# Peptides against a protein of PDB entry 5D63: the designs that were tried, part 171

Target 1, 292 residues: chain A of PDB entry 5D63
Amino acid sequence: SLRRGIYHIENAGVPSAIDLKDGSSSDGTPIVGWQFTPDTINWHQLWLAEPIPNVADTFTLCNLFSGTYMDLYNGSSEAGTAVNGWQGTAFTTNPHQLWTIKKSSDGTSYKIQNYGSKTFVDLVNGDSSDGAKIAGWTGTWDEGNPHQKWYFNRMSVSSAEAQAAIARNPHIHGTYRGYILDGEYLVLPNATFTQIWKDSGLPGSKWREQIYDCDDFAIAMKAAVGKWGADSWKANGFAIFCGVMLGVNKAGDAAHAYNFTLTKDHADIVFFEPQNGGYLNDIGYDSYMAFY

## One batch from the design tools (peptide; made by RFdiffusion4, then SolubleMPNN)

Design b2_p24_3_s4
Fold by OpenDDE base, seed 3:
Structure b2_p24_3_s4 (fold): chain B 292 residues (1-292), chain A 24 residues (1-24)
Amino acid sequence: as target 1 above (292 residues)
Amino acid sequence: SAADEERQFELLRKEYHELKEKFA
């Protein structure tokens, strides 16, 4: 079954993603097909899937940018019914905003069925142009129509997945203790992570003994990422991944504070030095404490 | 031993401020 998380939802037939037009929070804003750029944020194309308790394979889909929800207009079962953004809540009972999401017959893509109407989210005519209509359309779970098949590319990790990635890393001290702050984390591309670092003013900050040293840099980076998240997204229920570590060198005679994030495949961590903006697989320290 | 590891952790917890490196 599909896990709770943030997804980029891409058509199985053409290079088009499910896009909330202009990222608008207005009720009735069209959801359309739109081009995307791999390894970028794709601002209007991220969806938080929240599973509905005790309703098998059924979710709300909240647009990360607008904070509004995928909504089948009037819940109509008529083919061609508009799919729009609309105000809502994660655990709504409104069938216009409830979507049953299960694997298609190809075993890789998903189909998105409206819970009430039983129609499917359809990229009309498989149109790959920007602004192409997405609508509710008749269909079945087993048919191979690529207009109704979608890849769910997971853009976030759970705290458990992050914990597992840390546990696999060879640069973790035997005394390591981790403190988990949130449940689900959007994982940023390095380019975005770096830009946040640049915009924070940290590149111009000077190291000063005790008063503004490594721990201040690392905490400032985490704060900058947190603020970026708050300023960028209207949806709630997730955080932006940016960890802080304290580490000790192999000799045990030097310590350091630094950041870390996850690799693109979410399987490993990579260390980030907030004093110079560098990414390293080995920062020269073994972490004995982290919070993220 | 587990006791030794705990003692080491406590030392790191307390001594970080003395151990952290100085950068120019």
Scores: peptide ipSAE 0.429, ipTM 0.903, DockQ to the pose 0.089
Fold by OpenDDE base, seed 4:
Structure b2_p24_3_s4 (fold): chain B 292 residues (1-292), chain A 24 residues (1-24)
Amino acid sequence: as target 1 above (292 residues)
Amino acid sequence: SAADEERQFELLRKEYHELKEKFA
């Protein structure tokens, strides 16, 4: 069963992702196949899947960038019906925006069926070109047609998954207390995380005793990531992952404040030093407090 | 013990401002 989360949705047959054209928030904006770059933020190609309570395997799909929802035009069951971005809400009852998402016959990819029309999201003719038509099309759950099969690559973590990653890390103090601020987090590539750090002005900030020291740097980084999230995405219901930790060294005679994020596979944390922009597996401190 | 851990946590909570070091 597909979990709530943010997904990059890639065709099973060709290297194309489901893309909201130009990231436009206008009603009726085409959803198309488009190339993507692995391990980067594919701005118009991220979708928040929100499960509908008491409706098995059924979701809305909100484009992170535009804040609009995947919509089958007029809910038509005709093959070739446009799939567009359209204004909506996460828990809508509009069947044009309700999608049943279940495993395909291959057990790895998913099929995306419109709840009302029972047609499937189809990369028409398996066209790999940028701007290729995505439409509702007749099909069945057991059909092996790759035009209607999609890989859902998870780009976010739940708070529970983040908590688990922290718990696995060897640099956590026995007295650790974590404070979870949000429920679902988009995990950024390090390159993006670093760029936010650069843009924040922190690289040029001067360390000053007490008045602007390690905790100020760490909090400023978290604030910068938060603001970046708010400025970059129109969808709601998720946060951008960036944690703050307070840690103590093994001797117990030195402490530090720093940041952390998640590794690419989301299984581990990596420490980030906001005073120099470095990533470390061991920052020299064991965290006794975190908020993220 | 849980009590020992709590005491240690409270010490760390209070002492952080004294323990934090200059980044070099």
Scores: peptide ipSAE 0.423, ipTM 0.902, DockQ to the pose 0.092
Fold by OpenDDE base, seed 1:
Structure b2_p24_3_s4 (fold): chain B 292 residues (1-292), chain A 24 residues (1-24)
Amino acid sequence: as target 1 above (292 residues)
Amino acid sequence: SAADEERQFELLRKEYHELKEKFA
C-alpha cells in the first residue's frame, strides 16, 4: 500500500509529471502534464499523500507548493472531466478530493481512482506536451493503458525511515540518542541543500571561539533550512530534512557539531559540514546525539 | 555494559563544550 509521503507523480508512458499549473492556489487551477528535471525540486509537481483513516488505499493529494488539493471537477464521472487544484483539507469527506491509489496490474505503477466517480486520473491521449490535459476518465484497475498509470517517486521519508538510516551508519556512537522533531521530511537534492547553505550567509561567517563555533554553524544551517521550507511551501504536515549532530572522535578527546541529510535513495545518511559546505561519508566523528 | 555507556553519554553531554575544536 502507498505510504503517507510526498511524491513526484510521473506518467508511466511518457516523461510527464502531474503538475499544478503555475503552482497557483486559485480554485480551479488546471492540473496538467508537464516535463520535469530529475534530481531537482520540481516545484509545482510535488504532492503530499495523506491516507484517510479507515478507508483502504484512499488519500487526499495536497500540492506542496500551493497547499491546494487535487479535485475532480464536480465529481463528475464523465470522461474528460477536469482535474484541478482546489482548496480543501487533508481529511476531507468530499469525494471530489478523495483518491484511491493502488498498484496497477504491472506491479510497479499506480492508478489513481476518484473515490466517488470511480474514474481514473488520465493523461489525455498520453500527450507529452507541457500543459497537456489531465482528466477523469473511465477505466478499470486491470487495464494496461499507460495514460492512467503513474509512478510514485517518493521524495520524503518518515521519521522511522530516517531513524533506520541513522542506525545503520557506521559513524554512530554506541551512546547515540536521537530526538525526532517531525513525522515526515522532504529530502532535498544536494544542490538545493547547498544553495540554502549559501543563501544563509554561513559561507562568509567567521568562526569565533565559543560565541560562534561549530554548534552555531550547525544550528544556523538547521534554522536556514527550516525557514526555507516555511517560505517555499504552502502545504503543512511535513518538514524539510536537515539534522544536527554532536559527535566525538575515536580517541574521545575531541568533539564537533555538524549537519546531516539523506542520500538520494534515502537508505543512508551523509554528513554535511556547515563551515565549508562539504558532504562527507566520514566526518571524523561518531555521533552521540542528533535532532532532526 | 549499559551502565558504562550511560556514564559515557553523560560525560559527553557535559563535556562537549570542552571537547569541541575549531574546524581546520
Scores: peptide ipSAE 0.428, ipTM 0.902, DockQ to the pose 0.091
Fold by OpenDDE base, seed 5:
Structure b2_p24_3_s4 (fold): chain B 292 residues (1-292), chain A 24 residues (1-24)
Amino acid sequence: as target 1 above (292 residues)
Amino acid sequence: SAADEERQFELLRKEYHELKEKFA
C-alpha cells in the first residue's frame, strides 16, 4: 500500500503533474495538469498523503505549498466535476477530500478514486498543456486508460528510512547514537540545499576558535534549512531533511562537526561541509552522534 | 564489550571540544 509521505504525482500518459494553480490557498482553486522539471522543487506540485486510520488505502492529499487539500467539488459523481484545492484537515471525514489510492492494473501506476463518489482523478483528454483540466471521471480499477493513471514519485523519507540509510553507511562509528527530531522529511535536491547554504551567509563566515567553529557552521546550516522550510511551505506534519553529525577520525585524535543529507534515491547519505559547501562521500570522520 | 563501547562514547561526548580541529 501507499505509504504516508510527500509525492510528486505524474500522469502515466503524458509528462504532466498534478498542479495546484498558482499555489493559491483560496477555496476552489483549480487543480490542473502542468509541466515539471525533474530533479527540482516543483513548488505547486507536491502533495502530502496522509493515510486515514482504519480506512483501507484511503488518504487526504495536502498541497505542500498552499496547505489546502485536494477536493472533489460537491462530491459529485458526474463526469467532469472539478477537482480543486480547498481548506481541510488531514483526518477529515469529508468524503469530498478522501481519496482511495491503489495500484492500477499495470502494477506501477496508481489510480486515485474519490471515496464518496467512486469516480477517478482524470487528466481530461490526456491534455499535456499547462493548465489542462483535472476532473472526477467515471472509471474502473482495471481500466487501462492513462488519463486516470498516475505515478507517485516519493519526495520524502520517514525517520525509519533515514535511520536505515545512515546504518548502511561505512563512515559511522561503532558508538553511534542518532537522535531523530521529526517523523517525515522532504529531501531536497543538492542544488536547493546549496542555495539555502548560500543564502544563509555561511560562505562568507569566518572560522573563529570556539566562538564560531565547525559546530556553529553545522548548526547554522540546519537552522537555515529549518527557516527555509517554514518560510516556503504552508503544510504541516513534515520537516526538511538536514542532519548534523559529530565525527572522529580513524586515529581518534581529531573531531569535526558537519552536515549530511540523503542521496537522490534516498538509499544513502552524503556528507556536506558547511564551511565550504562541498558534498563528500567520505568526509574523513566516522560519526558517533547525529541529530536530524 | 558493551561496557567498553559505552565508555568510548562517553569519552567522545565529553572530549569533543578538545578534539575538534580547525578547518584546513
Scores: peptide ipSAE 0.427, ipTM 0.904, DockQ to the pose 0.091

Design b2_p24_4_s1 (from b2_p24_4, 16 letters changed)
Fold by OpenDDE base, seed 4:
Structure b2_p24_4_s1 (fold): chain B 292 residues (1-292), chain A 24 residues (1-24)
Amino acid sequence: as target 1 above (292 residues)
Amino acid sequence: SEAEKRFREELENYIKENNAVLAK
């Protein structure tokens, strides 16, 4: 079954993603097909899937940027019914905003069925053009029509997944204690992570003994990422991944504070030095504490 | 091993004593 998380949802037939037009929060904003750029944020094309308790394979889909929800207009079962962004809540009982998401017959892609109408999210005519219509359309779960098949590319990790990635890293000390701050994390591309670092002013910050040293840099980076998240996204229920670690060197005579993020495949962590913006597989310290 | 145990204990003590004093 589909896990709770943030997804980039791509059509199985053409290189088009489910896009909330202009990222607008207005009720009735069209959801359309749009091109995307791999390994980028794709701002208007990220969706938080929240599973509905006690309703099998059923979710709300919240647009990360707008904070609005995927909505089948009037819950109509008519083919061609508009799919729009609309205000809502994660655990709504409104069937216009409830979507049953299960594997298609190919075992890789998903189909998205409206809970009430039983119609499917359809890229009309498989149109790959920007702004192409996405609508509710009649269909069946076993039908192979790529217009109604979607790849769900996971863009986030759970706290458990992050914890597992940390546990696999060889630069974790036996005394390590990790503290989880949130439940689900959007994982940023390094380019975005670096841009946040640049915008924070840290590249121009001067290291000063004790008064503004490694811990200040690391915490400032964490704060910058947090603020970036708050300023960039209207959806709730997730955080932006940026960890802080305290580590000790092999000699045991020096300690350091630094950041870390996850690799593209979410399987490993990479260390980030906020004093110079460098990414390292080995920062020269073994972590005894982290919070993220 | 005993060596590992001693190292761990020493490191734990170091961390406790220097937890608020980071070198870099």
Scores: peptide ipSAE 0.033, ipTM 0.540, DockQ to the pose 0.164; fails the geometry check
Fold by OpenDDE base, seed 2:
Structure b2_p24_4_s1 (fold): chain B 292 residues (1-292), chain A 24 residues (1-24)
Amino acid sequence: as target 1 above (292 residues)
Amino acid sequence: SEAEKRFREELENYIKENNAVLAK
């Protein structure tokens, strides 16, 4: 079954993703096919899938940028019915915004069926052009039509997954205590993470004994990421991943505060030094405390 | 491992003795 999370939803037939046009929050904004750039944020193409309790394989899909929800217009079962962004809530009972998402017959891609109409989200004619129509269309779960098959590329991690990644890292001290601040985290590409660091002013900040040292740099970075998240996205119910660690060196005679994020495959952590913007697999310290 | 145990004890002592002050 599909897990709660943030997804980039890509067509199985052509290099096109489900895009909320212009990221607009207006009711009735078209959802369209649009090109994307791998390993980037793809601002208008991220969707938070929220599972409906006690309804098998059924979700709402909230656009991360606009905060609006995928909506089948009037819940119509007619082929070619518009799929739009529309105001809603994560746990709505409105069948226009409820989507059953299950694996297709190929076992890799998913199909997205409207709960009420039983029609499927369809990239009409498999059109790969920007702005191509996405509509509700008749279909079956067993059909192999790539117009109705979608890859769900997961762009977030749960707190449990982050915790597991930390636990696997060889630079975690036996006395380690971690504190989880949120439930689901958008994981940023390093390029975006670095840009936030640059924009924060930290590259020009001067290290000063005690008054502005390692802990100040690390906390300032986390604050910058938090602000970036709040300023960038209208959806709620997720955070941006940026951790703070306290660590001690192997000799046990020095301690340091630093940041960390997740690798591209979300399986491991990588350390980030906010004093110079460097990424390291080994920062020279073993963590005894983290919050993220 | 015993090495990990020793390191853990050393870290705990360091934290206590230095009152968790970060120096870097």
Scores: peptide ipSAE 0.032, ipTM 0.561, DockQ to the pose 0.160
Fold by OpenDDE base, seed 1:
Formats: structure tokens, C-alpha cells, sequence
Structure b2_p24_4_s1 (fold): chain B 292 residues (1-292), chain A 24 residues (1-24)
């Protein structure tokens, strides 16, 4: 089954993603097909899937940018019914905003069925142009029509997944204690992570013994990421991944504070040195504490 | 918020128990 998380939802037939037009929070804003750029933040094309308790394979889909929800207009079962952004809540009972999401017959893509109308989210005519209509359309679960098949590219990790990634890393001290701050984390591309670092002013910050040293840099980076998240997204219920680690060197006579994020495949962590903006697989320290 | 609460509590305990100096 589909896990709770943030997804980039891409059509199985053409290189088009589900896009909330202009990221507008206005009720009735069209959801459309739109091109996307791999390995970037596709601002209007990220959707938080929240599973509905006790309703199998059923979710709300919140646009991360606007904070509005995918909504089948009037819940109509007519083919061609508009799919729009609309105000809502994560655990709504409004069937216009409830979507059953299950694997298609090909075992890789998903189909998105409106809970009430039983119609499917359809990229009309498989149109790959920007602004192409996405609508509710009749269909079946076993139909092979790529207009109604979608790849769910997961852009976030749960705290458990992050914990597992840390556990797989060889640069963890035997005394390691990890502290989880949130439940779900948007994982940023390195380019975005670096840009936040640049915008924070840290590249120009002066290292000063004790008064502004490694721990200050690391915490400042985390604060910058937190602020970026708050300023960038209107949806709630997730955080932006940026960890802080405290580590000790092999000799045990020096300690360092640094950041870390997740690799693209979310399977591993990569260390980030906020004093120089470098990404490292080995920062020269074994972590005895992390919070993220 | 519960996670944050637990974090604060555990962090405070850790700080009390450890006196590692970060110097780099």
C-alpha cells in the first residue's frame, strides 16, 4: 500500500506531473499536467498523501505549496469533471477530496480513484503540454490506459526511514543517541540545500573560538532550513530534513558538530559541513548524538 | 509536538550527563 508521504506524481505515459496551477490557494484552482525538472523542487507539484484511518488505500492529497486539497468538482461521476485545488482538511469526510490509490495492473504505476464517484484521475488525451486538463474519467483498475496511470515518486521520508539510514552508516559511535523531532521529512535536493545554506549567511560567517564555532554553524543551518520550510510551504504535517550531529574523532580527543541530509535514494545519509558547504561521505567523526 | 517534548527532555538529560567540548 502507498505510505504516508510527499509525492511527485508523474504520468506513466508522458513526462508530465500533476500540477496545481500557479500554486494558487484559491478554491477551484485547476490541477493540470505540467512539465517538471528532475532533481529539483517542483514547487506546485508536490502532494502530501495522508491515509484515512480504517479506509483501505484511501488518502487526501494536499498540495504542499498551497495547502489546498485535490478535489473532484461537485464529486461528479461525469467524464471530464474538473479536478481542482480546494480548501480542506487531512482527515475530511468529503468524498470529493478522498482518493483511493492502488497499484495499476502493471504493478509499478498507481491509479487514483475518487472515493465517491469511482472515476479516475485522468490526464485528458495524454496531453503532454503545460496546462493540459486533468479530470475525473471513467475507468477500471485493470485498464492499461496510461492516461490514468501515475508514478508516485516519494520525495519524503518518515522518521523511521531516516533512523534506518543513520543506522546503516558506518560513522556512528557506539554511544549514539538519536532524537527525532518530526514524523515526516521532505528531503531536499543538494542544490536546494546548498542554496539555503548560501542564503543563511553562513558562507560569510566568521569562525570564532567557542563563541561561534562548529555547533553554532550546525544549528544555524538547521534554523535556516526550518525557516525556509515555514516560509515556502503552506501545508502542515511535515518538516524539512536537516539533521544536526555531534561527533567524536577516532582518537577520541576532538569533537565536532555538523549537519547531515539523506542521499537521493533516501537509503543513506551524507554529511554536510556548514562551515564550508561541503558534502562528505566521511567527515572524520563518529556521531554520538543526532537530532533531526 | 510530542516528539519535540521528548527531544527536549532527552536532550536536557544528555547535557547533564555529558560535558563534551566541541572545538572545531
Amino acid sequence: as target 1 above (292 residues)
Amino acid sequence: SEAEKRFREELENYIKENNAVLAK
Scores: peptide ipSAE 0.040, ipTM 0.497, DockQ to the pose 0.244
Fold by OpenDDE base, seed 3:
Structure b2_p24_4_s1 (fold): chain B 292 residues (1-292), chain A 24 residues (1-24)
Amino acid sequence: as target 1 above (292 residues)
Amino acid sequence: SEAEKRFREELENYIKENNAVLAK
């Protein structure tokens, strides 16, 4: 079953993603097919899937950018019914905004069925053009029609997944204590992470003994990422991944504070030095504490 | 483990003996 998370939703037939047009928060904003760039944020194309308790395989889909929800217009079962962004809540009872999401017959893609109408989210005519219509359309779960098949590329990790990634890393000390701050984390591409670092002013910040040293840099980076998240996205219920670690060197006579993020496949962590913007697999310290 | 215990003790001692642990 699909887990709670942030997804980039791509058509199985053509290189088109589900896009909220212009990222607008206005009710009735069209959801359309649009091109995307792999390994980038794709701002208007991220969707938070929130599972509905006690309703099997059923979710709301909140656009991360606009904070509005995928909505089948009037809940109509007519083929060609518009799918739009509309104000809502994560645990709504409005069937216009409830979507049953299960694996398609190919075992890799998903189909998205409106809970009420039982029609499916359809890239009309498989049109790969920017702005192509996405609509509710008749279908069945076992059909192979790529117009109604979607890859759900997970762009976030749960706290448990992050914890597991940390636990696998060889640069974690036996005395390690980790503290989880949030439940779900959008994982940024390194390019975006670096840009936030640059925009924070940290590249121009001067290291000063105790008054502004490693802990200050590391906390400032986390604060910058948090602020970036707050300023960039209107949806709630997730955080932007940026961890802080305290580590001790092998000799045990020096400690350091630094950041870390997750690798592209979300299986491992990579260390980030906020004093120089470097990414390292080995930062020269073993972590005894982290919060993220 | 015993190794972990020893390290913990050493770290605690280090913290007690120093005004600032994080110096980098």
Scores: peptide ipSAE 0.031, ipTM 0.549, DockQ to the pose 0.186

Design b2_p24_4_s2 (from b2_p24_4, 12 letters changed)
Fold by OpenDDE base, seed 4:
Structure b2_p24_4_s2 (fold): chain B 292 residues (1-292), chain A 24 residues (1-24)
Amino acid sequence: as target 1 above (292 residues)
Amino acid sequence: SAAAELFRRELEDYIRDNNATLAK
């Protein structure tokens, strides 16, 4: 089954993603096909899938940017019915906003069926142009039509997944204690992470003994990421991944505070030095504490 | 959040017990 998380939803037939037009929060904003750039945020194309308790394989889909939900207009079963953004809640009972998401017959892509109408989210005519209509359309689960097949590219990790990534890293001290602050984390591309770092003013910050040293840099980075998240996204129920670590060197006579994020495949962590903006697989310290 | 509160308490305990400083 599809896990709770943030997804970039890409058509299986053409290089088009499910896009909330202009990221608008207005009710009735069209959801459309739109081009995307791999390994970037794709602002209007991220969707938080929230599983509905006790309803198998059924979710709401909240647009991360607008905070509105994928909505089948009037819940109509007519082919060509518009799919729009609309105000809602994560655990709504409104069948217009409930989507059953299961694997397609190819075993890799998903189909998105409206819970009420039983029609499927369809990239009309497989149109790859920006702004192409996405609509509810008749279909079956076993149909091979790529207009109704979607890849769910996971853009987030659960706290458990983050914990697992940390646990398998070789630069974790035996005394390590981790503290999880949130449940689901959007993982940023390094380019975005770096831009936040730049915009924070940290590149120009002066290291000063004790009063503004490694821990201040690391905390400032986390704060900057947190603020960036709050300022960038209207959806709730997730955080932006940015960890803080305290580590000790091999000799055991020096400690350092630094940041970390996850690699592209979410399987590993990479260390980030907020004092110079560098990414390292080995920062020269073994972490005895982290919070993220 | 509950997680944040737990973290805060644990961190305070750690600081109190170890009284360590960071070098860099």
Scores: peptide ipSAE 0.040, ipTM 0.547, DockQ to the pose 0.282; fails the geometry check
Fold by OpenDDE base, seed 5:
Structure b2_p24_4_s2 (fold): chain B 292 residues (1-292), chain A 24 residues (1-24)
Amino acid sequence: as target 1 above (292 residues)
Amino acid sequence: SAAAELFRRELEDYIRDNNATLAK
């Protein structure tokens, strides 16, 4: 069963991802195959999968950038029917925008079936070129056709997963209290996280006793990430991961405020010092409080 | 909110009890 989350959806046969053309929010914008760069944002190729309550394995797919939804044109069962971006809502009853997503016969990839038409999302002819047609096509769940098999690379974490990652870290104080602000978090590559830090003005900010010290830097970083998220994506229902921690040193005579994010595999946290932009596995403090 | 107040009190108590300050 596919979890709620943000996914980069990659074809099982060729190095092509499901792409909303130009990230356009216009109704009828083509969804196409497009090349991607690993470990980058791939702006037009991120999809929020929202599970439909009480309908097994069925989702809407919202393009993160445009805020529009994957839509089978007229819900037609004809092979070659266009798959487009279209306005919608996360919990729509429109079968044109409802997708049953389950594992393929190979146990690793998924197939994406339109709920109404029962046809499958198909990279036509397995074309790896940019702009290649993606369409609804006849098929079955047990077929091995790679044109209809997709890897769902999860780009986000739930609040529970983030909580678990924190709990595994050795630099957490016994008195730790965590406060969860959102339900699902897009996890950024460090390069993107660093760029937001640079653009925030923090690299040029002057440390001043109490009036602009560690807590101000850490909060400013979180605010910058939040603003970046709001300015970058039109979809709702998720946040950008950037945590704030308060920690105490081993001697117990000094406290510090800092940021943290998740590692690439989402299993661990890494600390970020907003005063210098450094990533550290050990920042020299044990966290007694975090909010994220 | 009540939750916010509890959070604040717990944080202040911890800082006081450990004689730590956010000064870095």
Scores: peptide ipSAE 0.030, ipTM 0.549, DockQ to the pose 0.408
Fold by OpenDDE base, seed 3:
Structure b2_p24_4_s2 (fold): chain B 292 residues (1-292), chain A 24 residues (1-24)
Amino acid sequence: as target 1 above (292 residues)
Amino acid sequence: SAAAELFRRELEDYIRDNNATLAK
């Protein structure tokens, strides 16, 4: 069963992703196939999948950038019916915006079926060109046609997954207390995380004893990431991952505040020093407190 | 765990008694 989360949805046959054209919030904006760059933020190609309570394997798909939802035009079962962005809500009853998502016959990719029409999201002709038509098309769950098979690359983690990643890190103090602030987190590539850090002004900030030291840097980074998230995305119901930690050194005679994020595979955390922008597997402190 | 809680209390006591602050 597909979990709630943010996904980059990639065609199983060609290197194209489901893209909301120009990231436009206008009703009727075409959803198209478009090339993507791995390990980057693909701005118009991120979708929040919200599971519908008590409806098996059925979701709304909200474009993270536009805040609009994947919509089968008029809910038509006609092959070639346009799939567009359209205003909606996460728990809508509109079958035009309800999608049953289950594993395909290959056991790795998914098929996306409109709840009402029972047609499938189809990259028409498997066209790999930018702007290629995505439409509702007749099909079956067991059919192997790659035009209707999609990889769901998960770009977010739940709070539980983040908690688990922290728990298995060797640099956690025995006194550790963690505080979860949100339920689902978009995990940024380091390059994006670093750019936010640069844009925050922290690289030019002066360390001053007590008045602006490690805790100020760490909290400023957290605030910068939060603001970046709010300014960048129109969808709701998720946060941008950026943690704050307080740690004590091995000798127990010094404490430090720093940030952390998740590794690419989401299985581990990596520490981030907001005073110099460095990423470290070992920052020299064991965390006794975190919030994220 | 019980052990973890004990260590937490000990750390809190240490911080309080020594007026320790973040300084790095």
Scores: peptide ipSAE 0.032, ipTM 0.544, DockQ to the pose 0.188
Fold by OpenDDE base, seed 1:
Structure b2_p24_4_s2 (fold): chain B 292 residues (1-292), chain A 24 residues (1-24)
Amino acid sequence: as target 1 above (292 residues)
Amino acid sequence: SAAAELFRRELEDYIRDNNATLAK
């Protein structure tokens, strides 16, 4: 079953993603097919899937950028009914905004069925052009029509998944204590993470003994990422992943504060040195504390 | 969240109990 998370939703037939046009928060904004760039933040194409309690495989889909929800216009079951962004809430009872999402017959892609109308999200005619119509359309769960099949590329991790990634890393001290601050985290590509670092002013910050040293750099980076998140996205219910670690060297005579993020596959962590913007698999310290 | 607040408090306690100078 689909887990709660942030997804980039890509058509199974053509290289097109579900896009909220211009990321607009206006009610009735068209949801369309649009090209995307792999391994980047596709701003208008990220959707927070919130599972509805006690309703099997059913979600709301909140556009991360606009904070509005995927909405089948008037809940109509007619083929060709517009799918739009519309104001809503994560746990709405409005069937226009409730979507049953389950595996297709191919076992890899998903189909997205409107809870009320029982029609499916359809990339009309499999059109790969930017702005192509996405609509509700008749269908069945078992048919192989790629117009109604979607890959859900997960762009976030749960706190548990992050915890598991940390636990697998060899540079964790035996006394390690981790503290989880949020439930779901958008994981940034390194390029975006680095850009936030650059924009923070940290590259030009001067190391000063105690008054502005490693812990200040590490916390400043986390604060910068947090601020970036707040300024970039209108949806709620998630955070931007950026961890802070305290570590001790092998000799036990030096301690350091640094950041970390997750690898592309979300299975491992990579260390980030906020004093120079470097990514390292081994930063030379074993973490005895982290918060993220 | 409530959980986050709990963890925050635990973190503060941990920091206090394990007060060490970060030198780098």
Scores: peptide ipSAE 0.036, ipTM 0.543, DockQ to the pose 0.232

